Peptides against a protein of PDB entry 4DOW. Designs and how they scored, part 6

Target 1, 157 residues: chain A of PDB entry 4DOW
Amino acid sequence: TFSWVGRPLPNRKQFQQMYREICMKINDGSEIHIKVGQFVLIQGEDNKKPYVAKLIELFQNGAEVPPKKCARVQWFVRFLEIPVSKRHLLGRSPPAQEIFWYDCSDWDNKINVETIIGPVQVVALAPEEVIPVDQKSEETLFVKLSWNKKDFAPLPP

## One batch from the design tools (peptide; made by RFdiffusion4, then SolubleMPNN)

Design b1_p8_8_s1 (from b1_p8_8, 3 letters changed)
Fold by OpenDDE base, seed 4:
Structure b1_p8_8_s1 (fold): chain B 157 residues (1-157), chain A 8 residues (1-8)
Amino acid sequence: as target 1 above (157 residues)
Amino acid sequence: APRAEAFK
């Protein structure tokens, strides 16, 4: 169950109400609050790892009947989502915790919030920094580079 | 579905 937290933010879109925060009610009765700017795991294909995305906007789409709770996201990709023929361009074998900023616009960046599995920690690192891999931080993901379907590049500013 | 093609 998802519900808005706080009052709608001012915006110019006629049928959309924007919000800063959403509450996710978990089956055990506890609540998780997710804000714009945080990272989330999104339901992927069957038997596949969840997608990773950064929340850019939270909004209710009033043009739909009934209204839908939606989000706009910045996509990230896991190394195994990159075509086999292009993986060599990285020049190294990345750890499982590394993800890449998806620098393309060919994917729909609008999602239904019901596809959100939960929050996830994503840490941006400089290229020379080593990704720490231990049991305590195994759930933390790290990003150093972007991927634009052609090559890897430094992270956008 | 999430990540559907934006341009059709």
Scores: peptide ipSAE 0.268, ipTM 0.857, DockQ to the pose 0.155
Fold by OpenDDE base, seed 1:
Structure b1_p8_8_s1 (fold): chain B 157 residues (1-157), chain A 8 residues (1-8)
Amino acid sequence: as target 1 above (157 residues)
Amino acid sequence: APRAEAFK
């Protein structure tokens, strides 16, 4: 169950109410609060790892019937999501924790919040920085580069 | 579905 936290933010869009934070209530009754700017895991296809995304907007879409709780996201991709024929362009074998900023507009960047599995930690690193892997951060993901379906590039500012 | 392709 998802519910808005706080009052709607100022907005120009007629049928959309924007929010800063949403509350995700889990089966055991506990609550997880997720804010704009945080990273989340999004339900992927069957037998595949969840998608990774950064929340850039949270909004209720009143144009839909019934209204839907939605989010606008910046997508990231896992290395194994990159076509096999292009993986060599990285020039190295990345650790499993590395993800890439998806620098294309061909994917719908709107999601239903019900597809959110939960929050995830994503840390931006410079290309020369080593990805730390320890038990305390084994679920932390790291991003150094972008992927635009053609090549890898420095991470956008 | 998430990541539905809008353009190609």
Scores: peptide ipSAE 0.268, ipTM 0.859, DockQ to the pose 0.138
Fold by OpenDDE base, seed 3:
Structure b1_p8_8_s1 (fold): chain B 157 residues (1-157), chain A 8 residues (1-8)
Amino acid sequence: as target 1 above (157 residues)
Amino acid sequence: APRAEAFK
């Protein structure tokens, strides 16, 4: 289950209450707190790896019946999500830990928080920095570039 | 579903 943490933030949207933090209660009774600005894993398609996203805002959508706990996200893509015909544009074979900033607006960036699996660590690197591949960092993802469905490019500011 | 195509 998901519950808001703290009081709603001031906003001018008629049917929305915004928050900075949400609590995810896990089956064993433990709790994980997730904040705006953190990265999360989101449930993907069957038999596929979870999606990766950065939380931009958290809000209760009162325009829906019943009201829904939602998030707006910045999407990232794994290399294997890139169309086969375009993968050569990277010019290298990336490690499994590399993801890419999705620089397009064709995907809905609103999600239901119920699709959040949990937090994940994402580290931005300069192009010349080497992605460490060791057991201690296996769960850490790394981003160097963006993908805009046409080409790879340096990360946006 | 997550990443559904946005209406444009």
Scores: peptide ipSAE 0.269, ipTM 0.858, DockQ to the pose 0.149
Fold by OpenDDE base, seed 5:
Structure b1_p8_8_s1 (fold): chain B 157 residues (1-157), chain A 8 residues (1-8)
Amino acid sequence: as target 1 above (157 residues)
Amino acid sequence: APRAEAFK
């Protein structure tokens, strides 16, 4: 179950109410609060790992009947999501924890919040920085580069 | 579905 936290933020869209935070209630009764700017795992295709995204906006879409709780996101991609024919462009074999900023506009950046699995930690690193892999960082993802379907590039500023 | 093609 997803519920808005706090009052809606001022905006100019007639049928959309924007929020800063949403509460995700798990079946065991516990609650996880997720805010704009945090990273989340999103339900992927069958037999595939969850998608990774950064929350840009949280909003209720009142134009739909019934109204739906939605989010706008910045997509990230896992290395294995990149076409096999293009993977060599990275010039190295990345660790499993590395993801890439998706720098294209061909994907819908709106999601239903019900597709959110939960929060995830994503850390931005400089290209020369080594990705730490230890017991405590096993669930942490790291991003150094962007991917625009043509080549890899330094992270957007 | 998430990441559906956006027609811009």
Scores: peptide ipSAE 0.268, ipTM 0.858, DockQ to the pose 0.146

Design b1_p8_8_s2 (from b1_p8_8, 4 letters changed)
Fold by OpenDDE base, seed 1:
Structure b1_p8_8_s2 (fold): chain B 157 residues (1-157), chain A 8 residues (1-8)
Amino acid sequence: as target 1 above (157 residues)
Amino acid sequence: APRAQAFK
């Protein structure tokens, strides 16, 4: 169950109410609060790892019937999501924790919040920085580069 | 579905 936290933010869009934070209530009754700017895991396809995304907007879409709780996201991709024929362009074998900023507009960046599995930690690193892999941070993801379906590039500012 | 492609 998802519910808005706080009052709607100022917004120009007629049918949309924007929010800063949403509350995700889990089966055991506990609550997880997720804010704009945080990273989340999004339900992927069957037998595949969840998608990774950064929340850039949270909004209720009143244009839909019934109204839907939605989010606008910046997508990231896992290395194994990159076509096999292009993986060599990285020039190295990345650790499983590395993800890439998806620098294309061909994907719908609107999601229903019900597809959110939960929050995840994503840390931006410079290319020369070593990705720390330990048991305490094994669930932390790291991003150094972007992927635009053609090549890898420095991470956008 | 998440990541639906609008165009290629």
Scores: peptide ipSAE 0.243, ipTM 0.849, DockQ to the pose 0.138
Fold by OpenDDE base, seed 3:
Structure b1_p8_8_s2 (fold): chain B 157 residues (1-157), chain A 8 residues (1-8)
Amino acid sequence: as target 1 above (157 residues)
Amino acid sequence: APRAQAFK
């Protein structure tokens, strides 16, 4: 289950209440707190790896019946999500830990928080920095570039 | 579903 943490933030949207933090209660009774600005894993398609996203805002959508706990996200893509015909544009074979900033607006960036699996660590690197591939960092993802469905490019500011 | 098509 998901519950808001703290008081709503001031906003001017008629049917929305915004928050900075949400609590995810796990089956064993433990709790994980997730904040705006953190990265999360989101449920993907069957038999596929979870999606990766950065939380931009958390809000209760009162326009829906019943009201829904939602998030707006910045999407990232895994290399294997890139169309086969375009993968050569990277010019290298990336490690499995590398993801890419999705620089397009053709995907809905609103999600239901119920699709959040949990937090994940994402580290931005300069192009010349080497992605460490060791057991201690296997769960850490790394981003160097963006993908805009046409080409790879340096990360946006 | 997550990443549903955004119609603009």
Scores: peptide ipSAE 0.243, ipTM 0.846, DockQ to the pose 0.145
Fold by OpenDDE base, seed 5:
Structure b1_p8_8_s2 (fold): chain B 157 residues (1-157), chain A 8 residues (1-8)
Amino acid sequence: as target 1 above (157 residues)
Amino acid sequence: APRAQAFK
C-alpha cells in the first residue's frame, strides 16, 4: 500500500498533485518512506533483475479515472541491459554493482508507484575511483558513466 | 509497463 506523506506541493498542473514523500507499507506492517531524489528498484520483466531509477517527481494523476499515484524517474541501466554488440565500448569488465545513467529520451519516464519494489543505495563515483566491494556494500550500486545507446560518457554534471 | 517507449 502506498500513501502520500504531507500536503501537496504547489504546482501549476490542474489535475496533478505533487508530493515530496510517499509511504510504502509492507505486509508485515512496517513502513518505508521514500522521498524525491532517492533511488528505487522498480519491477522488471519476468526473469530479469529489477530496474534502477532515481525519483524526480511524485504526483497523483487526477486526470485518470480512478486517480493514480505516479512518479517521474531518471532511468539507470545495468550492464547486461546494454546490447552485446556495444558492451566492448566500455573497455573493461564492470563489477556487478555498476550501473549507468541512461541518457536518452526514448523511454517513458513515468511509472506507477505500485511498481516500486523498494529503495536502493546508489553512489556516484569519479571514473578513476575504485568500486568498493565488501560485505557491507553488497547491496549498494555505483555509477560512473552515462549510456546514450551509442557510447559511454562521463556522468552528467 | 515500466520503460514503455515514449515518442518525443
Scores: peptide ipSAE 0.240, ipTM 0.846, DockQ to the pose 0.143
Fold by OpenDDE base, seed 4:
Structure b1_p8_8_s2 (fold): chain B 157 residues (1-157), chain A 8 residues (1-8)
Amino acid sequence: as target 1 above (157 residues)
Amino acid sequence: APRAQAFK
């Protein structure tokens, strides 16, 4: 169950109400609050790892009947999502915790919030920094580079 | 579905 937290933010879109925060009610009765700017795991294909995304906007789409709770996201990709023929361009074998900023616009960046599995920690690192891999931080993901379907590049500013 | 193609 998802519910808005706080009052709608001012915006110019006629049928959309924007919000800063959403509450996710978990089956055990506890609540997780997710804010714009945080990272989330999104339901992927069957038997596949969840997608990773950064929340850019939270909004209710009033043009739909009934209204839908939605989000706009910045996508990230896992290394195994990159075509086999292009993986060599990285020049190294990345750890499982590394993800890449998806620098393309060919994917729909609008999602239904019901596809959100939960929050996830994503840490941006400089290229020279080593990704720490231990049991305590195994759930933390790290990003150093972007991927634009052609090559890897430094992270956008 | 999430990540559906925006341009076809």
Scores: peptide ipSAE 0.244, ipTM 0.847, DockQ to the pose 0.148

Design b1_p8_8_s3 (from b1_p8_8, 4 letters changed)
Fold by OpenDDE base, seed 4:
Structure b1_p8_8_s3 (fold): chain B 157 residues (1-157), chain A 8 residues (1-8)
Amino acid sequence: as target 1 above (157 residues)
Amino acid sequence: KPYSEAFK
């Protein structure tokens, strides 16, 4: 269950109400508050790891019937989401905790908030910084590079 | 693309 937190932010979009924060109530009755700017895990396909995204906007889309609670996101990609024929371009075998900034506009960046699994920590690293691999869990993800469907590139400083 | 702003 998802519900808006706080009053709508001022905006000029006729059929949209924007928000800063949303509340996610989980099965045990506890609540998780997620804000614009945070990173989240998005429900993936069967037997696939969740997608990773940064929340850019939270909004209710009143143009839909019924109105939908939505988010606009910046996508990240996991290494295994990259086509097999292109993976060699990385030149190394990345740890499971590494993700890549998706630098393409071909993906729909609008999601339904009901697909949000929960928040996740994403840390940007310089190329020379070592990813602290935690073999126990994937609690923190790390990004060094972007992927634009053609090649990998370092994140600008 | 807001790379610098994304992680602040």
Scores: peptide ipSAE 0.075, ipTM 0.801, DockQ to the pose 0.042
Fold by OpenDDE base, seed 1:
Structure b1_p8_8_s3 (fold): chain B 157 residues (1-157), chain A 8 residues (1-8)
Amino acid sequence: as target 1 above (157 residues)
Amino acid sequence: KPYSEAFK
């Protein structure tokens, strides 16, 4: 169950009410609060790892009947989401915890909040920094580069 | 810049 926290933020978008925070109620009765600006895991397809995204906006879409709780996101991509024919452009075998900033606008960046699995920690690193890898979990993900469907590029500071 | 803002 998802519910808005706080009152809507001022905005001029017809049919949209924007929020800063949303509450996820889990089966055990506990609650997780997620705010704009946090990183989250998004439900993937069957047998696929979850997608990774940063929350840019949280909004209720009143243009739909019934209204939908939605989010706009900045996508990240896992290495295995990159086409096989282009993976060699990285020039190395990345650890499982490395993700890439998706620098394209061809993906729909609107999601239903019900697809959010939960929060995740994402840390930006310089190219020369070593990724501390824990093979037992992906609790923390790391990003060094962007991917724009053509090539990899360093993230600016 | 969008990158720096993303990780503040």
Scores: peptide ipSAE 0.078, ipTM 0.797, DockQ to the pose 0.040
Fold by OpenDDE base, seed 2:
Structure b1_p8_8_s3 (fold): chain B 157 residues (1-157), chain A 8 residues (1-8)
Amino acid sequence: as target 1 above (157 residues)
Amino acid sequence: KPYSEAFK
């Protein structure tokens, strides 16, 4: 169950009410509050790991019937989401916790909040910085590069 | 820049 926290933010978009925070109620009755700017895990397809995204906007889409609680996101991609034929372009075998900033517009960046699994920590690193090795946990994900379907590129400072 | 701002 998802519910808005706080009052709608001022905006000029017709049929959209923007929010800063949403409450995710879990089965045990506990609640997790997720805010714009945080990173989240998004429900993946069958037999696929969850997608990773940064929340850019939280909004209720009143143009839909019934109104939908939605988010706009910046996508990240896992290495295994990159086509097999292009993975060699990385030039190394990344650790499991490395993700890549998705620098393409071909993916719809609007999601339904119901697909949010929960928050996740994402840390940006310089290329020369070592990613801590922890194969037993994906508690923290790390990003060094972007991926634009053609090549990898360093994140701008 | 969008990348830097994303991780502040």
Scores: peptide ipSAE 0.077, ipTM 0.796, DockQ to the pose 0.039
Fold by OpenDDE base, seed 3:
Structure b1_p8_8_s3 (fold): chain B 157 residues (1-157), chain A 8 residues (1-8)
Amino acid sequence: as target 1 above (157 residues)
Amino acid sequence: KPYSEAFK
């Protein structure tokens, strides 16, 4: 169950009410509050690993009947989501914790909030920094590069 | 800058 936290933000978009925070009530009755700017896991398809995204906007789409709770996101991609024919462009075998900033606009960046599994920690690293592989960082994802469907590139400073 | 803002 998802519910808005706080009052709608002022905006000029017809049929949209924007929010800063949403409450996710999970099966044990506890609540998780998720805010714009946080990183989240999005439900994958066909038992695939969850997608990774940064929340950019939270909004209710009043154009739908009934109104739908939605989010706009900045996508990240896991290495295995990159086409097999282009994975060699990385020049290395990345650890499982590495993800990549998706630098393309071809993906629909609108999601239903009900697809959100929960928050996740994403840490940006310089190219020369080593990704830690220990139990403490097991649930943490790391990003060094962007992917634009053509090549990998370092994240700008 | 989108990258800097993303990881504040």
Scores: peptide ipSAE 0.080, ipTM 0.801, DockQ to the pose 0.040

Design b1_p8_8_s4 (from b1_p8_8, 3 letters changed)
Fold by OpenDDE base, seed 3:
Structure b1_p8_8_s4 (fold): chain B 157 residues (1-157), chain A 8 residues (1-8)
Amino acid sequence: as target 1 above (157 residues)
Amino acid sequence: MPRSEAFK
């Protein structure tokens, strides 16, 4: 169950109410608060690994009946989501913890908050930094590069 | 699901 935290932010968009924070209530009764700017795992398809995204906006879409709690996100991609024919462009075998900033606008970046599994830690690294692969960081994802469907590029500072 | 159309 998801519920808004706080009052709606001022905006002039018709049929939309924007928020800074949402509360996710889990099965055990505990609550997880997720804010704009945080990273989340999104439900994948057909038992695939969850998608990774950064929350850009949280909003209620009043144009729908009933209104839907939505989010606008910046997508990341896992290496295995990249087409097989393009993977060689990376020039290395990335660890499972590495993800890539998706630098294209062709994907729908609106989601229903119900697809959010939970928060995840994403750490940006410089190209020369080594991705630590230890059990303590097994749940942490790392990003060095962007992917624009054509090539990999350095992540902007 | 998110990005479902992109993967079709």
Scores: peptide ipSAE 0.050, ipTM 0.740, DockQ to the pose 0.173
Fold by OpenDDE base, seed 1:
Structure b1_p8_8_s4 (fold): chain B 157 residues (1-157), chain A 8 residues (1-8)
Amino acid sequence: as target 1 above (157 residues)
Amino acid sequence: MPRSEAFK
C-alpha cells in the first residue's frame, strides 16, 4: 500500500498533485518512506533484476480514473541490460554493483508507484575511484558513467 | 511499459 505523505506541493498542471514523499506499507505492517531525489528499485520482468531509477517527481495523476499515484524517474541501466555487441565500448569488466546513467529520452520515464520494490543506495564516483565491496555496502550501487545507446560518457552533472 | 523491450 502506498500513501502520500504531507500536503501537495504547488504545481501548474491541472490534473496533477505533486508530493515530496510517499509511504510504502509493507507486509508486516512496517512503513518505508521514500522522497523525491532518492533512488529506488523498480519491478523488472520475470527472471530479470529490478530496474534502478532516481525519483525526480511524485504525483497523483488525476486525469486517470481512478487517479493513479505516479512518479517521474531518471533511469539507470545495469551493464547486463546493455546490448552484448556494445559492452566492449566500456573497455573494462565492471563489477556487478556498477550502473550507468541512461542518457536518452526514448524511454517513458513515468511509472506507477506500485512498481517500486523499495529504496536503494546509489553513490556517484569519479572514474578513478574504486568501487568498494563490503557486506554493509553489498547492496549499494555505484555510477561513474552515462550510457546513451551509442557510447559511454562522463557522468552528467 | 516504462522501458524499451530492447533493454529488458
Scores: peptide ipSAE 0.052, ipTM 0.748, DockQ to the pose 0.178; fails the geometry check
Fold by OpenDDE base, seed 4:
Structure b1_p8_8_s4 (fold): chain B 157 residues (1-157), chain A 8 residues (1-8)
Amino acid sequence: as target 1 above (157 residues)
Amino acid sequence: MPRSEAFK
């Protein structure tokens, strides 16, 4: 279950209440607090790895009946989400922990918070930095580049 | 569904 933490932030949108933090209660009864600016794993398709996203906004959509707890995100993509015909543009075989900043606006960036699996650590690296490879864990993900459906590019500031 | 196409 998900619950808002704290009072709503100042907001001009009539049917939306914005928040800084949300509480996720997991199966054992413990709680995980997730804040705007953190990275999360989002439920993917069946038998597919979770999506990776950065939380940009947390808000309750009061226009829906009943109101929905939502988030606006910046998407990342895994290498296997890149079309096969374009993967060669990277010029290397990336480790499993590498993700790419999705630099397009063609995807819906609104999610229901119920799709959040949990937080994840994402570390930005310079191109020359080596990713510490651990194929047994996705505890930490790493990003060096963006992907804009045409080519890879340096990570945005 | 997450990441469905959005109108531009």
Scores: peptide ipSAE 0.046, ipTM 0.721, DockQ to the pose 0.140
Fold by OpenDDE base, seed 5:
Formats: structure tokens, C-alpha cells, sequence
Structure b1_p8_8_s4 (fold): chain B 157 residues (1-157), chain A 8 residues (1-8)
């Protein structure tokens, strides 16, 4: 169950109400609050790991009937989502915890909040920094580079 | 498959 937290933020979109925060109620009755700017795991395809995204906007889309709770996101990609023929461009074998900033506009960045599994920690590193792969950081993902379907590049500023 | 459909 997803519920808005707080009052709608000011915006100029006629049929949309924007919010800063949303509450996820989990099966055990506990609640998780997620805010704009945080990173989340999103339901993937069958037999695939969840997608990773940064929340850019939270909004209720009143243009739909019934209204839908939605989010706009910045996508990240896992290494295994990159075509096999292009993986060599990285020049190294990345650890499983590494993800990449998706630097293309060809993907729809609007999601239904119901596809959000939960929050996840994403840490940005410089290319020369070592990704720590230990038990303490097992749940943490790391990003060094962007991927634009043609090549890898330094992270956007 | 479009990303928007892949996670639905």
C-alpha cells in the first residue's frame, strides 16, 4: 500500500499533484518512507534482478481514470543489461555491485509507484576509487560511469 | 521490450 505524505507541492500541471514523500506500508505493518532524490529498486522482468532508479518526481496523475500514483525516475543499468557485444568497451570485469547511469532518453522514465520494491543505497565513486566488495556493503550499489548505448563515460556532474 | 513494459 502506497500513500502520499504531506501536502501537494506547488506546480503548474493541471491534472497532476506533486509530492515530496510517499509511504510504503509493508506486510508486517511497518512503514517505509521514500523521498524524491532517493534511490529505489523497481520490479524487473521474470528471472531478472530488480531495476535501479533515482526518484526525480513523485506525482498523482489525475489525467488517468482512476488517478494513478506515479514517479519520474533517472534510470541506472546493471552490467548484464548492457548488450554482450558492447560489454568489452568497459575494459574490465565489474563487480556485481556496480551499476551505470543510463544517459539516454529512449526509455520511458515514468513508473507506477506500485512497482517500487523498496529503497536502495547507491554511492557515487570516482573512476579510480575501488568498489568495496565485502559483507558490510553487500546491499550497497556503486556507480562510476554512465552508459549511452554507445560507450561508457565519466559520470555526469 | 520497452523499459516501461519490462517492469510491469
Amino acid sequence: as target 1 above (157 residues)
Amino acid sequence: MPRSEAFK
Scores: peptide ipSAE 0.041, ipTM 0.711, DockQ to the pose 0.498

## One batch from the design tools (peptide; made by RFdiffusion4, then SolubleMPNN)

Design b1_p9_1_s1 (from b1_p9_1, 6 letters changed)
Fold by OpenDDE base, seed 5:
Structure b1_p9_1_s1 (fold): chain B 157 residues (1-157), chain A 9 residues (1-9)
Amino acid sequence: as target 1 above (157 residues)
Amino acid sequence: KPKKYVRKK
């Protein structure tokens, strides 16, 4: 169950009410609060790992019937989401925790909040920094580069 | 399911 936290933010969009925070109530009755700017795991395809995204906007879409709780996201991609024929462009075998900033606008970046599994920690690193691989950081994802469907590049500003 | 791979309208 998802519910808005706080009052709607001011905006000029005709059919949208924007929010800073949403509450996710999980099976045991506990609550997880997720805010704009945080990173989340999103339900993937069958037998696939969850997608990773940064929350850019949280909004109620009144243009839909019935109204839907939605989010606008910045996508990340896992290495295995990159076409096999282009993986060699990285020039190395990345650890499982590495993800890449998706630097294209061709994907739909609107999601239903019901597809959010939960928050996740994403840490930005310089290319020369080592990604730690230990038990305590297994849940942490790391980003060094962007992917624009053609090549890898340094992270955007 | 998310619409990640759906082309932006």
Scores: peptide ipSAE 0.061, ipTM 0.762, DockQ to the pose 0.287
Fold by OpenDDE base, seed 1:
Structure b1_p9_1_s1 (fold): chain B 157 residues (1-157), chain A 9 residues (1-9)
Amino acid sequence: as target 1 above (157 residues)
Amino acid sequence: KPKKYVRKK
């Protein structure tokens, strides 16, 4: 169950109410609050790992009937989401915890909030920094580079 | 599910 937290943010977009925070109620009754700017795991396709994204906007889309709780996201991609023919461009075999900032706008970046599995920690690293593979940080994902469908590049500033 | 791989129109 997802519910808005707080008052709608001021905005001029017709049919949209924007929010800063949403509450995700879990089966055991506990609540997880997720805010704009945080990172989330999103339900992937069958037999695929969850997608990773940064929340850019949280909004209720009143243009839909019934109104939908939605989010606008910045996509990340896992290495295995990159076409096989282009993976060699990285020049190394990345650890499983590495993800890449998707530097294109061709993908649909609107999601239904019910596809959010939960929050995830994403840490930005400099290219020379080593990704730690530790039990204490096994749930943490790391990003060093962007991917723009043509090549890898330094992470956007 | 999100339409991550669907091109924007």
Scores: peptide ipSAE 0.061, ipTM 0.765, DockQ to the pose 0.280
Fold by OpenDDE base, seed 2:
Structure b1_p9_1_s1 (fold): chain B 157 residues (1-157), chain A 9 residues (1-9)
Amino acid sequence: as target 1 above (157 residues)
Amino acid sequence: KPKKYVRKK
């Protein structure tokens, strides 16, 4: 169950009520609050790892009937989401915790919040920084590079 | 499911 936290933010978009925060209530009754700017795991395809995204906007889309709780996201990609023929361009075998900033506009970046599994920690690193792969940071994902469907590049500002 | 791989028009 998802519910908005707080009052709608001022905006000029017709049919879109903007919010800063959403509450996710889990089966055990506990609540997780997720804010714009945080990173989330999103339900992937069957038998696939969850997608990773940064929340850019939270909004209720009144253009839909009935209105939907939505988010606009910046996508990340896991290494295994990259086409097999292009993976060699990385020049190394990344650890499982590494993800890449998706630097293309061809993907739909609107999601229904109901597809959110939960929050995840994403840490940006410089290329020379080592990704710590241990039990203590097992749930943390790391990003060093962007992927634009053609090549890897330094992270966008 | 998310529409991550759905291309924008």
Scores: peptide ipSAE 0.061, ipTM 0.765, DockQ to the pose 0.289
Fold by OpenDDE base, seed 3:
Structure b1_p9_1_s1 (fold): chain B 157 residues (1-157), chain A 9 residues (1-9)
Amino acid sequence: as target 1 above (157 residues)
Amino acid sequence: KPKKYVRKK
């Protein structure tokens, strides 16, 4: 169950009510609050790792019938989402915890909030920094580069 | 346009 937290933010869009925060009530009855700017895991296809995204906007879309709780996201990609023929462009074998900022506009960046699995920690690193891989940080994902379907590039400052 | 597949819970 997903519920808005707080009052709607000022917004000029006719059919959208924007929010800063949403509450997820999970199976055991506990609640998780997720805010704009945080990173989330999103349900992927069967037998696939969840997608990773940064929440840009939270909004109720009144243009849909019935109205839907939605989010606008910045996508990340896991290495295995990159076409096999282009993976060599990285020039190295990344650890499983590395993800890449998706620097293209061809993907739809609107999602239904009900596809959100939960929050995840994403840490930006400089290229020379080592990705720590241990049990304590196994849940943390790391990003060093962007991917634009053509090549990898350093993250903008 | 390509869409990233997202499955509802």
Scores: peptide ipSAE 0.068, ipTM 0.789, DockQ to the pose 0.154

